# Ledger of designs, part 56: peptides against a protein of PDB entry 6KZJ

Target 1, 71 residues: chain A of PDB entry 6KZJ
Amino acid sequence: SPDLLSEVSEMKQDLIKMTAILTTDVSDKAGSIKVKELVKAAEEEPGEPFEIVERVKEDLEKVNEILRSGT

## One batch from the design tools (peptide; made by RFdiffusion4, then SolubleMPNN)

Design b2_p27_6_s1
Fold by OpenDDE base, seed 2:
Structure b2_p27_6_s1 (fold): chain B 71 residues (1-71), chain A 27 residues (1-27)
Amino acid sequence: as target 1 above (71 residues)
Amino acid sequence: SREEALKLVMEILKRVEALKKKLEEEL
């Protein structure tokens, strides 16, 4: 739906901002990820779009927990 | 760790981008 697309678009923009903030004090090795593998995995993620969004939100909470706790 | 957090964010970003493309194809 257009509403879900808007939500996902906002999430994308927020994630880009988070990436920019987190890269400031992190080594180059932390940024070294196999982009091709991640893209393939993302394209093959099962479920309806709304289900994928919920799983993404769960994983974002893991990120938030790390940032809040400092671990 | 902050390094792990960055890796997670980058992975999630790729997933969100793929999802965005799927939704755009439905329009």
Scores: peptide ipSAE 0.555, ipTM 0.908, DockQ to the pose 0.594
Fold by OpenDDE base, seed 3:
Structure b2_p27_6_s1 (fold): chain B 71 residues (1-71), chain A 27 residues (1-27)
Amino acid sequence: as target 1 above (71 residues)
Amino acid sequence: SREEALKLVMEILKRVEALKKKLEEEL
């Protein structure tokens, strides 16, 4: 739906900003991710769009936990 | 670790991009 697309678009923009912030004090090694493999895995992610969004939110919470704990 | 956090964010970004493309194809 258009509403879900707008939400996903906002998530994308926020993630881009998060990436920029996190790369400021992290080694290049952390950023050396094989984009091709990630894209392929993402395209094969099962579930309806809403279910995928919920799983993404769960993973983002893990990111937040890491940042809050400092580890 | 902060390194792990960055990896997760980058992975999630690609997943979100893929989802966005799927939704755009429905238009």
Scores: peptide ipSAE 0.553, ipTM 0.908, DockQ to the pose 0.589
Fold by OpenDDE base, seed 4:
Structure b2_p27_6_s1 (fold): chain B 71 residues (1-71), chain A 27 residues (1-27)
Amino acid sequence: as target 1 above (71 residues)
Amino acid sequence: SREEALKLVMEILKRVEALKKKLEEEL
């Protein structure tokens, strides 16, 4: 679905920004996002694209909880 | 922890990139 692709593309962009924010506080070199090496394991994720998106959103909520609570 | 959050974000980014690639291939 083109609409789903657009949503996923936006998610990717947001995640890149989040990664940059989280890494800059720890290291001056925030620009090293090695996504390519990690993609292989993600290819094994089961389910239809929509189902994967829902699981990603659930995991993003975990991230948000950590960032809000600081724990 | 913030470190855990970063780890999760990187993991999710990996998954999202893979998903994006799959969706692009389906077009």
Scores: peptide ipSAE 0.554, ipTM 0.908, DockQ to the pose 0.647
Fold by OpenDDE base, seed 5:
Structure b2_p27_6_s1 (fold): chain B 71 residues (1-71), chain A 27 residues (1-27)
Amino acid sequence: as target 1 above (71 residues)
Amino acid sequence: SREEALKLVMEILKRVEALKKKLEEEL
């Protein structure tokens, strides 16, 4: 689905920005997240694309909860 | 913790990238 791809693309961009903000690594590699090398394990995630998106959103809420609560 | 949040974000990013690739291959 083109609409789902657009949503996922936006999520990717936002996550890259979040990583840059949260990281304390001052190395030049902080901006060069080699996501490509880590993808293989994620490719095994079961379910339809829309189901995976929903699970990702749930996990993002966990991130937000941590950041809001400070724990 | 902030460290835990970062780990989660990195893991989620990996999953999102994999999903994006799958969707691109379907088009």
Scores: peptide ipSAE 0.549, ipTM 0.908, DockQ to the pose 0.628; fails the geometry check

Design b2_p27_6_s4
Fold by OpenDDE base, seed 3:
Structure b2_p27_6_s4 (fold): chain B 71 residues (1-71), chain A 27 residues (1-27)
Amino acid sequence: as target 1 above (71 residues)
Amino acid sequence: AREEALKLVMEILKRVEALKKKLEEEA
């Protein structure tokens, strides 16, 4: 659906920003992101699109927990 | 665990991009 595509597009942009922030201390790694090469391993993720989005949100919460803890 | 966070973000990005491609094909 167009609404889900918009949400996924926004998530992609946010993730790119997060990657840039997390790599600031390790030179210009943010500029070397080649998403097209990384997509192949994720093409077979099971579930409907909305189910995949929910699982992604759960994994993003894990990232947030790590960042908040400072570990 | 900053390195772990970065790895997770990159893996999530792969999944999101794959999902976006599927949705674009549907459009």
Scores: peptide ipSAE 0.542, ipTM 0.906, DockQ to the pose 0.619; fails the geometry check
Fold by OpenDDE base, seed 4:
Structure b2_p27_6_s4 (fold): chain B 71 residues (1-71), chain A 27 residues (1-27)
Amino acid sequence: as target 1 above (71 residues)
Amino acid sequence: AREEALKLVMEILKRVEALKKKLEEEA
């Protein structure tokens, strides 16, 4: 789905920005965010793409809760 | 904790990247 792809692409970009904000021990340069190549587990994530997106959103809410609470 | 949040974000980013790749391959 092109719509889903665009959504996922946007999510990726947002996550990169968030990572940059949360990470202070790395270079402050665009595109400098490096994610460790532990993608194999992610590739094996079960479910249809849209289901994965929903689970990701749920997990992002956990992140938001952490950040909002300050814990 | 912020550290936990960072770890989660990075993990999620990996998942999103993997998903994006899958979707790109399907398209």
Scores: peptide ipSAE 0.548, ipTM 0.907, DockQ to the pose 0.600
Fold by OpenDDE base, seed 5:
Structure b2_p27_6_s4 (fold): chain B 71 residues (1-71), chain A 27 residues (1-27)
Amino acid sequence: as target 1 above (71 residues)
Amino acid sequence: AREEALKLVMEILKRVEALKKKLEEEA
């Protein structure tokens, strides 16, 4: 849906910003880190778009937890 | 660790980009 596309577009923009911020807070090599494909591969992630969004939000909470912990 | 957070963000970004493409194709 258009609303979902708008939400996903916003998420993408936020993630790009987070990547930039986190890279500056880590080693200069952080930006070159090659992330291995997870079970939920981008091109192969199953489910309806809205279901994928919810799973992405859950995974983002893991990021938030790490950032809050300071470790 | 902040390094782990960065890796997760990068992976999530990849997923979001793929999802956006799917949604754009539905339009």
Scores: peptide ipSAE 0.550, ipTM 0.906, DockQ to the pose 0.542
Fold by OpenDDE base, seed 1:
Structure b2_p27_6_s4 (fold): chain B 71 residues (1-71), chain A 27 residues (1-27)
Amino acid sequence: as target 1 above (71 residues)
Amino acid sequence: AREEALKLVMEILKRVEALKKKLEEEA
């Protein structure tokens, strides 16, 4: 749906910003993020778009937990 | 660790990009 696409688009933008914030190595730049390569590997993820979004949100919570705990 | 968080974020970004492509292909 258009709403889901909008949400996913926003998630993508936020994730790119998060990678920039978390980057500590000088070799890591926006251009160094091999998104295309990652996309190719991710195209194999099974499930309907809504199901994939739910799994992504769950994994994002894991990220938040890691960042909060400092682990 | 921060490093692990970064790795996970990048993996998620990969998945989100692929998902966006799929949604764009629907129409």
Scores: peptide ipSAE 0.544, ipTM 0.905, DockQ to the pose 0.670; fails the geometry check

## One batch from the design tools (peptide; made by RFdiffusion4, then SolubleMPNN)

Design b2_p28_2_s1 (from b2_p28_2, 12 letters changed)
Fold by OpenDDE base, seed 4:
Structure b2_p28_2_s1 (fold): chain B 71 residues (1-71), chain A 28 residues (1-28)
Amino acid sequence: as target 1 above (71 residues)
Amino acid sequence: PREKALELVMETLKRVEALKKKLEEKAK
């Protein structure tokens, strides 16, 4: 649905922002976005969209927990 | 912790791209 696509787009944007925040060294490639890797992941991620959404939301919560608590 | 958070963010970004692609394919 278009609503879900919009939500996914926002999630992507937030993740990119988090990447920029978490990388302190501009020369460090750890935070670099590799298009080919993202395309590969798109082909390999199993499950229906609703299943992937649930996994993404769970992972985002894990990220938030680390950022808030440092653990 | 920062490195682990970054790793998780990158992996999650990959899954988000996968989700986006699947949704776009279903919308065709």
Scores: peptide ipSAE 0.470, ipTM 0.866, DockQ to the pose 0.867
Fold by OpenDDE base, seed 3:
Structure b2_p28_2_s1 (fold): chain B 71 residues (1-71), chain A 28 residues (1-28)
Amino acid sequence: as target 1 above (71 residues)
Amino acid sequence: PREKALELVMETLKRVEALKKKLEEKAK
């Protein structure tokens, strides 16, 4: 689905932005994305797309909560 | 909290790539 692919691309972009925001030290490796690691994760992540989306949404909610409340 | 948020973002990014790959494979 092209619509879902677009949504996923936007989520990816937001996550990259969040990574940049959360990286405050020049020595941090968080901003250095390892492509091979992401590819490996793609092969090993179980479930149908809708199941993975739900996990992503849950994690994003947790991140947002931390950023809003500091806890 | 910052460290936990960062870890969660990185892990979520991996899942997003997994989602993208699965969708692309289904499109074939």
Scores: peptide ipSAE 0.471, ipTM 0.867, DockQ to the pose 0.863
Fold by OpenDDE base, seed 1:
Order: C-alpha cells, then structure tokens, then sequence
Structure b2_p28_2_s1 (fold): chain B 71 residues (1-71), chain A 28 residues (1-28)
C-alpha cells in the first residue's frame, strides 16, 4: 500500500530528526546513522507488517514519554 | 533519560526499515 509506505517513511524521518536532536555531542556516534546497518538489521526483523507496525507505534509512544517526562 | 531515548529511537529505526522493506516486497 502506497499510503502505508508513506506513513512508514514519515515515521522514519521523524526518528532521524529525533536522533539528531538527542545527539548533542558531535563525537556521539549514535547520532551517525548508517543506512547499510539498518538495512542489514531489517533482514532479521520477524513478523508481518501489521505486527511490526504495532511494535513501532508502541516504541514511539515510549520515546515520546521519555522525552516529555524525563523518565 | 536522553541516552535511553536515543537507544530506543535507534532500535525503532531498525524496525521501521524492516517494515519498509516488507511493505516494498509485498508491493512487487
């Protein structure tokens, strides 16, 4: 579904932005996104798209909670 | 907290890439 692909692309972009914001030290390698590594990890992610979507949404909610409350 | 958030973001990004790939495969 092109609509779902667009939604996923938006989620990816938001995560990249959050990574950049959270990386305050220019020497912090965690802020340096390696696309090849992400693609490699993608091969090992189990489950159907609908299952992965739910995991992603849950984790995004957790990220937002940490950033909002500091806990 | 910031470090934990960053770690979670990176792990979530991996899952998003996996999701994107699976959707693209189904689109073919």
Amino acid sequence: as target 1 above (71 residues)
Amino acid sequence: PREKALELVMETLKRVEALKKKLEEKAK
Scores: peptide ipSAE 0.475, ipTM 0.868, DockQ to the pose 0.840; fails the geometry check
Fold by OpenDDE base, seed 5:
Structure b2_p28_2_s1 (fold): chain B 71 residues (1-71), chain A 28 residues (1-28)
Amino acid sequence: as target 1 above (71 residues)
Amino acid sequence: PREKALELVMETLKRVEALKKKLEEKAK
């Protein structure tokens, strides 16, 4: 589904932005993410897409709670 | 808290890549 792929792409971009905000690395390559390594590691992620989506949503909720409440 | 948030973001990004890959594979 192109709509779902677009949504996933937007989620990815948001996560990248969050990474840039949260990282304390001030090097020239700060915030640089090696996508190839993420992809390789991601191949080990078990489950069907709908299962992975649910885990992603749970993690995002946790991140949001930390950023909002500081805990 | 900030470090924990960063760890979660990185882990979530990894899962998003997995999701993307699986969706692309199904689209073939």
Scores: peptide ipSAE 0.472, ipTM 0.868, DockQ to the pose 0.823

Design b2_p28_2_s4 (from b2_p28_2, 9 letters changed)
Fold by OpenDDE base, seed 5:
Structure b2_p28_2_s4 (fold): chain B 71 residues (1-71), chain A 28 residues (1-28)
Amino acid sequence: as target 1 above (71 residues)
Amino acid sequence: AREEALKLVMETLKRVEALKKKLEEEAA
């Protein structure tokens, strides 16, 4: 689904930004992270793409909660 | 904690990239 691909692409971009905010290593540029180099384990995540997206959204909400609460 | 958030973000990014790859392959 092109709509789902667009959503996933946007999520990727948001995660890159969050990585830059959270990382203490200023030597690495978040935009240059080669995540696709080591994604074999993640490729085994079970479920349809839309189900995986929902689980990812739940994890993103956890991240946002940490950032909002400061804990 | 910030450290936990970073770990979660990095792992989630890995999962998102894998998912994106699958969707791109399906679209081909």
Scores: peptide ipSAE 0.473, ipTM 0.874, DockQ to the pose 0.594
Fold by OpenDDE base, seed 3:
Structure b2_p28_2_s4 (fold): chain B 71 residues (1-71), chain A 28 residues (1-28)
Amino acid sequence: as target 1 above (71 residues)
Amino acid sequence: AREEALKLVMETLKRVEALKKKLEEEAA
């Protein structure tokens, strides 16, 4: 659905921002990450789109926990 | 833990892009 596509698009943008925060690379490339060429394995992830989104949210929460703890 | 977070983010980004592609193809 268009609403789910919008949500997924926002998640992508958030992940790109998180990459910029977490990376030690000093280059000016954090905002232009090209990942569409490396998604072959990810295309085989099982489940309905909403189920995949929920699993992604769980992993994002793990990232946030790490950032909050500072470890 | 920062390295683990970066790994999770990069892998999740791949998954999100794949999902976005599927949704766009479904809409076409």
Scores: peptide ipSAE 0.476, ipTM 0.875, DockQ to the pose 0.586
Fold by OpenDDE base, seed 2:
Structure b2_p28_2_s4 (fold): chain B 71 residues (1-71), chain A 28 residues (1-28)
Amino acid sequence: as target 1 above (71 residues)
Amino acid sequence: AREEALKLVMETLKRVEALKKKLEEEAA
């Protein structure tokens, strides 16, 4: 659905922001992320899109917990 | 740990991109 697509698009943007926060300044190319080239394995994830989204949200919460705790 | 979080974010980003592609294909 278009609503689910919008939600997934927002999650993508949030993850990119999280990457920027979590990355260390190790190279000039740290800001360039070509995600589309690395999605082949992820395409095999089982379940309907809404089910996969819920699993992704669980992992996002794990990330948020780490960010909030500072560990 | 920060390193674990970064790894998790990158893997999750791959999954989200794959989902976005699937949903865009459905909408087309």
Scores: peptide ipSAE 0.473, ipTM 0.876, DockQ to the pose 0.612
Fold by OpenDDE base, seed 1:
Structure b2_p28_2_s4 (fold): chain B 71 residues (1-71), chain A 28 residues (1-28)
Amino acid sequence: as target 1 above (71 residues)
Amino acid sequence: AREEALKLVMETLKRVEALKKKLEEEAA
């Protein structure tokens, strides 16, 4: 659905921002992350899109916890 | 740890991009 696509798009942007925070790379391309060409390995994840989204949200929470804890 | 978070973010980003592709294909 368009609503789910919008949510997933926002999640992608959040992850890109998190990568920028976490990375120590100072190269010219540090702010430009292109993941489209690396999707093949993830295309086989089982489940309906809404189920996959829920699993991704759980992993995002893990990331946020690490960032908040500073460890 | 920060390194673990970075790995998790990168793998999650790949999953999200793959999911986005599927949703875009469905919408087309």
Scores: peptide ipSAE 0.482, ipTM 0.877, DockQ to the pose 0.595

Design b2_p28_3_s2 (from b2_p28_3, 14 letters changed)
Fold by OpenDDE base, seed 2:
Structure b2_p28_3_s2 (fold): chain B 71 residues (1-71), chain A 28 residues (1-28)
Amino acid sequence: as target 1 above (71 residues)
Amino acid sequence: AKEEALKLVLETLKRVEALKKKLEELEK
């Protein structure tokens, strides 16, 4: 689904933004992220798309909870 | 903690990339 692909692309963009925010707060490791390695590792991610989406949503909520807590 | 959040974000990013690739292949 092109609509789902667009949503996934936006999720990726949001995660990149979150990464930038978090790395700014913790260390000067912003820019050391090797996207190529992430892509390679992603090829081995098990599960059907729906299952992966559910895992992503769960982790995104966890991230948001941490960000809201400020710790 | 912020460090834990960063770890989660990076792992989630990997899963999102995997999802994107799988969806792209399904749409061929």
Scores: peptide ipSAE 0.460, ipTM 0.864, DockQ to the pose 0.802
Fold by OpenDDE base, seed 3:
Structure b2_p28_3_s2 (fold): chain B 71 residues (1-71), chain A 28 residues (1-28)
Amino acid sequence: as target 1 above (71 residues)
Amino acid sequence: AKEEALKLVLETLKRVEALKKKLEELEK
Protein backbone atom coordinates (compact mmCIF):
# COMPACT_ATOMS: atom_id res chain seq x y z
CA SER B 1 0.00 0.00 0.00
CA PRO B 2 1.10 3.58 -0.56
CA ASP B 3 0.87 4.34 3.16
CA LEU B 4 3.19 1.49 4.08
CA LEU B 5 5.59 2.36 1.26
CA SER B 6 5.72 5.91 2.57
CA GLU B 7 6.47 4.67 6.08
CA VAL B 8 9.24 2.44 4.76
CA SER B 9 10.71 5.33 2.78
CA GLU B 10 10.87 7.42 5.94
CA MET B 11 12.57 4.58 7.79
CA LYS B 12 15.15 4.35 5.03
CA GLN B 13 15.82 8.07 5.19
CA ASP B 14 16.29 7.93 8.96
CA LEU B 15 18.72 5.04 8.59
CA ILE B 16 20.74 6.95 6.02
CA LYS B 17 20.96 9.91 8.39
CA MET B 18 22.12 7.62 11.18
CA THR B 19 24.74 6.16 8.87
CA ALA B 20 26.11 9.62 8.18
CA ILE B 21 26.38 10.34 11.90
CA LEU B 22 27.97 7.02 12.80
CA THR B 23 30.59 7.02 10.04
CA THR B 24 32.18 10.22 11.33
CA ASP B 25 34.31 8.26 13.80
CA VAL B 26 34.44 4.82 12.19
CA SER B 27 35.41 3.35 8.84
CA ASP B 28 33.19 4.63 6.06
CA LYS B 29 31.49 1.34 5.27
CA ALA B 30 28.35 3.01 3.98
CA GLY B 31 29.95 3.77 0.63
CA SER B 32 30.66 0.09 0.10
CA ILE B 33 27.02 -0.98 0.17
CA LYS B 34 26.25 -3.02 -2.93
CA VAL B 35 22.85 -2.90 -4.58
CA LYS B 36 23.26 -6.52 -5.62
CA GLU B 37 23.52 -7.60 -2.01
CA LEU B 38 20.43 -5.63 -1.08
CA VAL B 39 18.48 -7.37 -3.84
CA LYS B 40 19.54 -10.74 -2.48
CA ALA B 41 18.41 -9.69 0.96
CA ALA B 42 15.02 -8.82 -0.47
CA GLU B 43 14.49 -12.38 -1.63
CA GLU B 44 15.81 -14.02 1.52
CA GLU B 45 14.36 -11.89 4.29
CA PRO B 46 11.83 -14.13 6.01
CA GLY B 47 8.41 -13.17 7.28
CA GLU B 48 5.46 -11.05 6.34
CA PRO B 49 5.95 -7.32 5.78
CA PHE B 50 4.60 -6.45 9.22
CA GLU B 51 7.08 -8.83 10.84
CA ILE B 52 9.97 -7.23 8.97
CA VAL B 53 8.73 -3.80 10.05
CA GLU B 54 8.82 -4.92 13.67
CA ARG B 55 12.42 -6.08 13.29
CA VAL B 56 13.31 -2.75 11.73
CA LYS B 57 11.69 -0.85 14.58
CA GLU B 58 13.51 -2.99 17.12
CA ASP B 59 16.90 -2.31 15.53
CA LEU B 60 16.14 1.39 15.21
CA GLU B 61 15.44 1.50 18.92
CA LYS B 62 18.78 -0.18 19.61
CA VAL B 63 20.53 2.41 17.46
CA ASN B 64 18.73 5.21 19.25
CA GLU B 65 19.82 3.82 22.61
CA ILE B 66 23.45 3.82 21.49
CA LEU B 67 23.16 7.37 20.18
CA ARG B 68 21.56 8.60 23.39
CA SER B 69 23.92 6.83 25.78
CA GLY B 70 27.09 6.94 23.73
CA THR B 71 27.75 3.30 24.59
CA ALA A 1 29.24 1.24 20.74
CA LYS A 2 29.17 3.23 17.52
CA GLU A 3 30.55 0.27 15.58
CA GLU A 4 27.67 -1.89 16.71
CA ALA A 5 25.20 0.84 15.87
CA LEU A 6 26.64 1.14 12.37
CA LYS A 7 26.34 -2.61 11.90
CA LEU A 8 22.73 -2.49 13.02
CA VAL A 9 21.96 0.40 10.68
CA LEU A 10 23.48 -1.33 7.67
CA GLU A 11 21.68 -4.60 8.34
CA THR A 12 18.45 -2.72 8.90
CA LEU A 13 18.89 -0.94 5.57
CA LYS A 14 19.04 -4.36 3.93
CA ARG A 15 15.81 -5.36 5.63
CA VAL A 16 14.15 -2.13 4.56
CA GLU A 17 15.09 -2.77 0.95
CA ALA A 18 13.77 -6.30 1.29
CA LEU A 19 10.52 -4.97 2.70
CA LYS A 20 10.18 -2.43 -0.09
CA LYS A 21 10.65 -5.10 -2.73
CA LYS A 22 8.14 -7.43 -1.10
CA LEU A 23 5.58 -4.66 -0.94
CA GLU A 24 6.15 -3.79 -4.58
CA GLU A 25 5.60 -7.42 -5.54
CA LEU A 26 2.38 -7.56 -3.54
CA GLU A 27 1.08 -4.51 -5.39
CA LYS A 28 1.22 -6.26 -8.77
Scores: peptide ipSAE 0.454, ipTM 0.862, DockQ to the pose 0.777
Fold by OpenDDE base, seed 5:
Structure b2_p28_3_s2 (fold): chain B 71 residues (1-71), chain A 28 residues (1-28)
Amino acid sequence: as target 1 above (71 residues)
Amino acid sequence: AKEEALKLVLETLKRVEALKKKLEELEK
């Protein structure tokens, strides 16, 4: 589905932005991350697409909660 | 903690890449 691919691409972009924000405060790790390696390492990610989406959304909410709380 | 948030973001990014790959393969 092109709509789902667009949503996934948007989530990716949001994660990149959050990575940049957090890196400026915490570490330099984000700047050295190679997307190509992430893709290769992700080949073994288990589960159907809908299961992965749910895990992604849950983790995004956890990140958002940390950012909102400031802790 | 922001350190935990960064870890979560990076792992989530990995899963998003995996999801994208799987979806692209399904569209073939």
Scores: peptide ipSAE 0.457, ipTM 0.862, DockQ to the pose 0.783
Fold by OpenDDE base, seed 4:
Structure b2_p28_3_s2 (fold): chain B 71 residues (1-71), chain A 28 residues (1-28)
Amino acid sequence: as target 1 above (71 residues)
Amino acid sequence: AKEEALKLVLETLKRVEALKKKLEELEK
C-alpha cells in the first residue's frame, strides 16, 4: 500500500541518518553511504514482506537499545 | 557498541530496501 511504502521510506531515511551519525562518530573521515550497493544486496533478502518487517522491527529495537544505553 | 549499532543499521537498511522492492513488485 502507498501508506506502507511511505512508512518504509521514512524508516529508510531514519536509518540513513543513523548511519551518518554512527559513521561520523566511529571515523574521523566523513563520507556518504552507497545506497545503490545496498539496494543490490537487498535483492537477496529472504522472506515475505511481513517477515522482513518483523526483522526490521527487531533490528531497530536492538539499534535503539545500543544508542540509548551507549553500550 | 557503536560499531555493532552501525552494522545493525546497515543490515537493516538492506532489509528496508528489500522490503520496498518487494512491495513495489507486488503492487505493479
Scores: peptide ipSAE 0.459, ipTM 0.863, DockQ to the pose 0.806

Design b2_p28_8_s1 (from b2_p28_8, 13 letters changed)
Fold by OpenDDE base, seed 3:
Structure b2_p28_8_s1 (fold): chain B 71 residues (1-71), chain A 28 residues (1-28)
Amino acid sequence: as target 1 above (71 residues)
Amino acid sequence: SMPDLLKEELAEALYLLKKNIEILNEKL
């Protein structure tokens, strides 16, 4: 069966990425190359926030269906 | 329990979503 906890954790990671994209402020994450690269990617790919939201919505739908059906 | 942990993780996800919406309200 799917690991629901892992799935939710991955969704949280997407939401954290969204935060980095929306703030475009790397000062609180100074020295983090990964965060800086995420911000640069967001500037180069304006559609990425919408892609992330769609993934989160789909994943939440899946989680909800599994919880309701047990399968 | 695992169900309780899952509820907590979902609550944290909801918090992040709310935070992102708030950021949008401030930035745009």
Scores: peptide ipSAE 0.338, ipTM 0.835, DockQ to the pose 0.153
Fold by OpenDDE base, seed 5:
Structure b2_p28_8_s1 (fold): chain B 71 residues (1-71), chain A 28 residues (1-28)
Amino acid sequence: as target 1 above (71 residues)
Amino acid sequence: SMPDLLKEELAEALYLLKKNIEILNEKL
């Protein structure tokens, strides 16, 4: 469904953001402003990457339930 | 360590993703 695809797309964006947090230097001016802000936030709050992963896991579980139930 | 915990959480997320792909393979 369009809603399911939208949810998966949002989750994928979180995964991409995590990749950026792990691999991008905040001093790199070539990155997007949004990515830099997320990386900076993660550096300032050590728990932030874990919060992102937990959100992704929750979203994946929701997707899993939708796929199993067909709703 | 905190990095180890993060790796574990990411691995769990990837597991869920794999399960979702398997469901799609079965149903669609």
Scores: peptide ipSAE 0.263, ipTM 0.773, DockQ to the pose 0.057
Fold by OpenDDE base, seed 1:
Structure b2_p28_8_s1 (fold): chain B 71 residues (1-71), chain A 28 residues (1-28)
Amino acid sequence: as target 1 above (71 residues)
Amino acid sequence: SMPDLLKEELAEALYLLKKNIEILNEKL
């Protein structure tokens, strides 16, 4: 359903952000400004990666629940 | 179809999750 696709898309965005946090050097001049800002903000907030992971887990559970129930 | 699209999106999400785990394993 469109709602499920939206849910999964949001989850993917979180995962993309995690990838950026894990792989992007904020000092790299070749890096995207947007990515640098996101990574810098996440590094300044130590809980951010864990908050993202918890959201991903909750989203996966919600998706599974919806798929099983058909709602 | 919508089911096919959902499967594709979930597969991409799974790939990203696995990739992130692998990156962490490499950094440790």
Scores: peptide ipSAE 0.341, ipTM 0.836, DockQ to the pose 0.153
Fold by OpenDDE base, seed 2:
Structure b2_p28_8_s1 (fold): chain B 71 residues (1-71), chain A 28 residues (1-28)
Amino acid sequence: as target 1 above (71 residues)
Amino acid sequence: SMPDLLKEELAEALYLLKKNIEILNEKL
C-alpha cells in the first residue's frame, strides 16, 4: 500500500532523527554539517524529543489501522 | 523526571511497533 509505505517512511525518518539526537555529539567534528545542525536545533528545544516520540506513536497507530483495515 | 517520562513514551511506541509486527506476522 502506498499509504502504508509513506507512513512507515515518515516514521522511520523520525526514528533515525531520534537516534541521532540521543547518540550524536553536536561538537563532534566528524559529523556532517547537516546532521550537526539538525541535532543542535533539536537539542536547543527541550521538548523536541517528546514531540518526535508523539509523532512516531501517531504514525504507529495509523500503521496499525491500515494493517487491520487493509486500506 | 524528564528522562523517565521519555522512556515511558518510548515504551508505548515500542509496544505499538511490536503489535504492528505481530499483525503482519498473522496476515502474511
Scores: peptide ipSAE 0.261, ipTM 0.769, DockQ to the pose 0.056

Design b2_p28_8_s2 (from b2_p28_8, 15 letters changed)
Fold by OpenDDE base, seed 2:
Structure b2_p28_8_s2 (fold): chain B 71 residues (1-71), chain A 28 residues (1-28)
Amino acid sequence: as target 1 above (71 residues)
Amino acid sequence: SDEDLLKEELAEARYLLDLNIEILNEQL
């Protein structure tokens, strides 16, 4: 759905910002992204897109806790 | 299609999250 697409796009933008905070060199990693390979790998992950999004959100919250507390 | 774009965006988001976790693991 458009709402789910917007949510995922927003998460991606937030993650890009996080990367910029964590490192000053993101160009090499960004340039090496092979979308086709990523999509193939993602298709091996079980669950419908909305279920995968929820798992990504849970992991993102864990990362946020690490950033806030350092652990 | 919207479904294909969703899959692509989700795959990229998952990659970026994994990348950030990797960076954090290197710094901690």
Scores: peptide ipSAE 0.557, ipTM 0.909, DockQ to the pose 0.540
Fold by OpenDDE base, seed 1:
Structure b2_p28_8_s2 (fold): chain B 71 residues (1-71), chain A 28 residues (1-28)
Amino acid sequence: as target 1 above (71 residues)
Amino acid sequence: SDEDLLKEELAEARYLLDLNIEILNEQL
C-alpha cells in the first residue's frame, strides 16, 4: 500500500543518515547496491511485506537503543 | 508498480540496517 511504501521509504532515509554518521567512507562499506539481487534475497525471507517491515522496525528499535544508551 | 517499488525499498532498507549493524559491531 502507499502508506506502507511511505513508511519504508522513511526508514530507508533514516538508515542512510545513520550510515553517514557511523562512517565517513560509506562507499567502501556499501559499494554499489544491486537492487535486483537484494530483492531476490528478500523474497526468500518469509512473510508478507508488512510482516517483514515489522521485523525490520524491531531490529531498528534495538539499534537505536544501543546508540542512545551506549550499551 | 507500487508493489515492486515497495519490495525494492524494503530490500534496500533491510540491507542498510544490516550494514549499520555490522559497522556498529566493528566499533563496539
Scores: peptide ipSAE 0.557, ipTM 0.909, DockQ to the pose 0.541
Fold by OpenDDE base, seed 4:
Structure b2_p28_8_s2 (fold): chain B 71 residues (1-71), chain A 28 residues (1-28)
Amino acid sequence: as target 1 above (71 residues)
Amino acid sequence: SDEDLLKEELAEARYLLDLNIEILNEQL
C-alpha cells in the first residue's frame, strides 16, 4: 500500500542518515549496493511485506536504543 | 509497480540496517 511504501521510504532515509553519522565513507558503501541482489535476498525472508517491516522496525529501535544510551 | 518498489525499498532498508549494525560492531 502507499502508506506502507511511505513508511519504508522514511525508514530508509533515517538509515541513510544513521550511516552518514557512523562513517565518513558513505559514498563507497552506497555505491556497492546492488538492488537486484538485495531483492533476491529479501524474497527469502519469510512473511508478508508488512510483517517484514515490523521486524525491521523492531531491530531499528534496538539499534536506536544502543546509540542513545551507549549500552 | 508499487509492489516491486516496496520490495526494493524494503530490501535496501534491511541492507542498510545490517550495514549500520556491522559498522557499530566494528566501532564498539
Scores: peptide ipSAE 0.558, ipTM 0.909, DockQ to the pose 0.542
Fold by OpenDDE base, seed 5:
Structure b2_p28_8_s2 (fold): chain B 71 residues (1-71), chain A 28 residues (1-28)
Amino acid sequence: as target 1 above (71 residues)
Amino acid sequence: SDEDLLKEELAEARYLLDLNIEILNEQL
């Protein structure tokens, strides 16, 4: 759905910002990343897209908590 | 299709998250 797509796009943008904070290597890898291979790998992950999105959100929150609190 | 685009964007997001976790593991 458009709502889920917009949510994922927002998450991706936040992740790009996080990468820029964590490393000085901010090179655009979009051209070098083989998206088709990423899609194939993602298809091995169980669950419908909305379920995968929820797991990504949960993992992202864990990372945020580590960065915020150090634990 | 919209579904294909969603899968592509989600795959990229998962990759970026895994990459950031890898960077954290290297730095911590």
Scores: peptide ipSAE 0.558, ipTM 0.909, DockQ to the pose 0.520

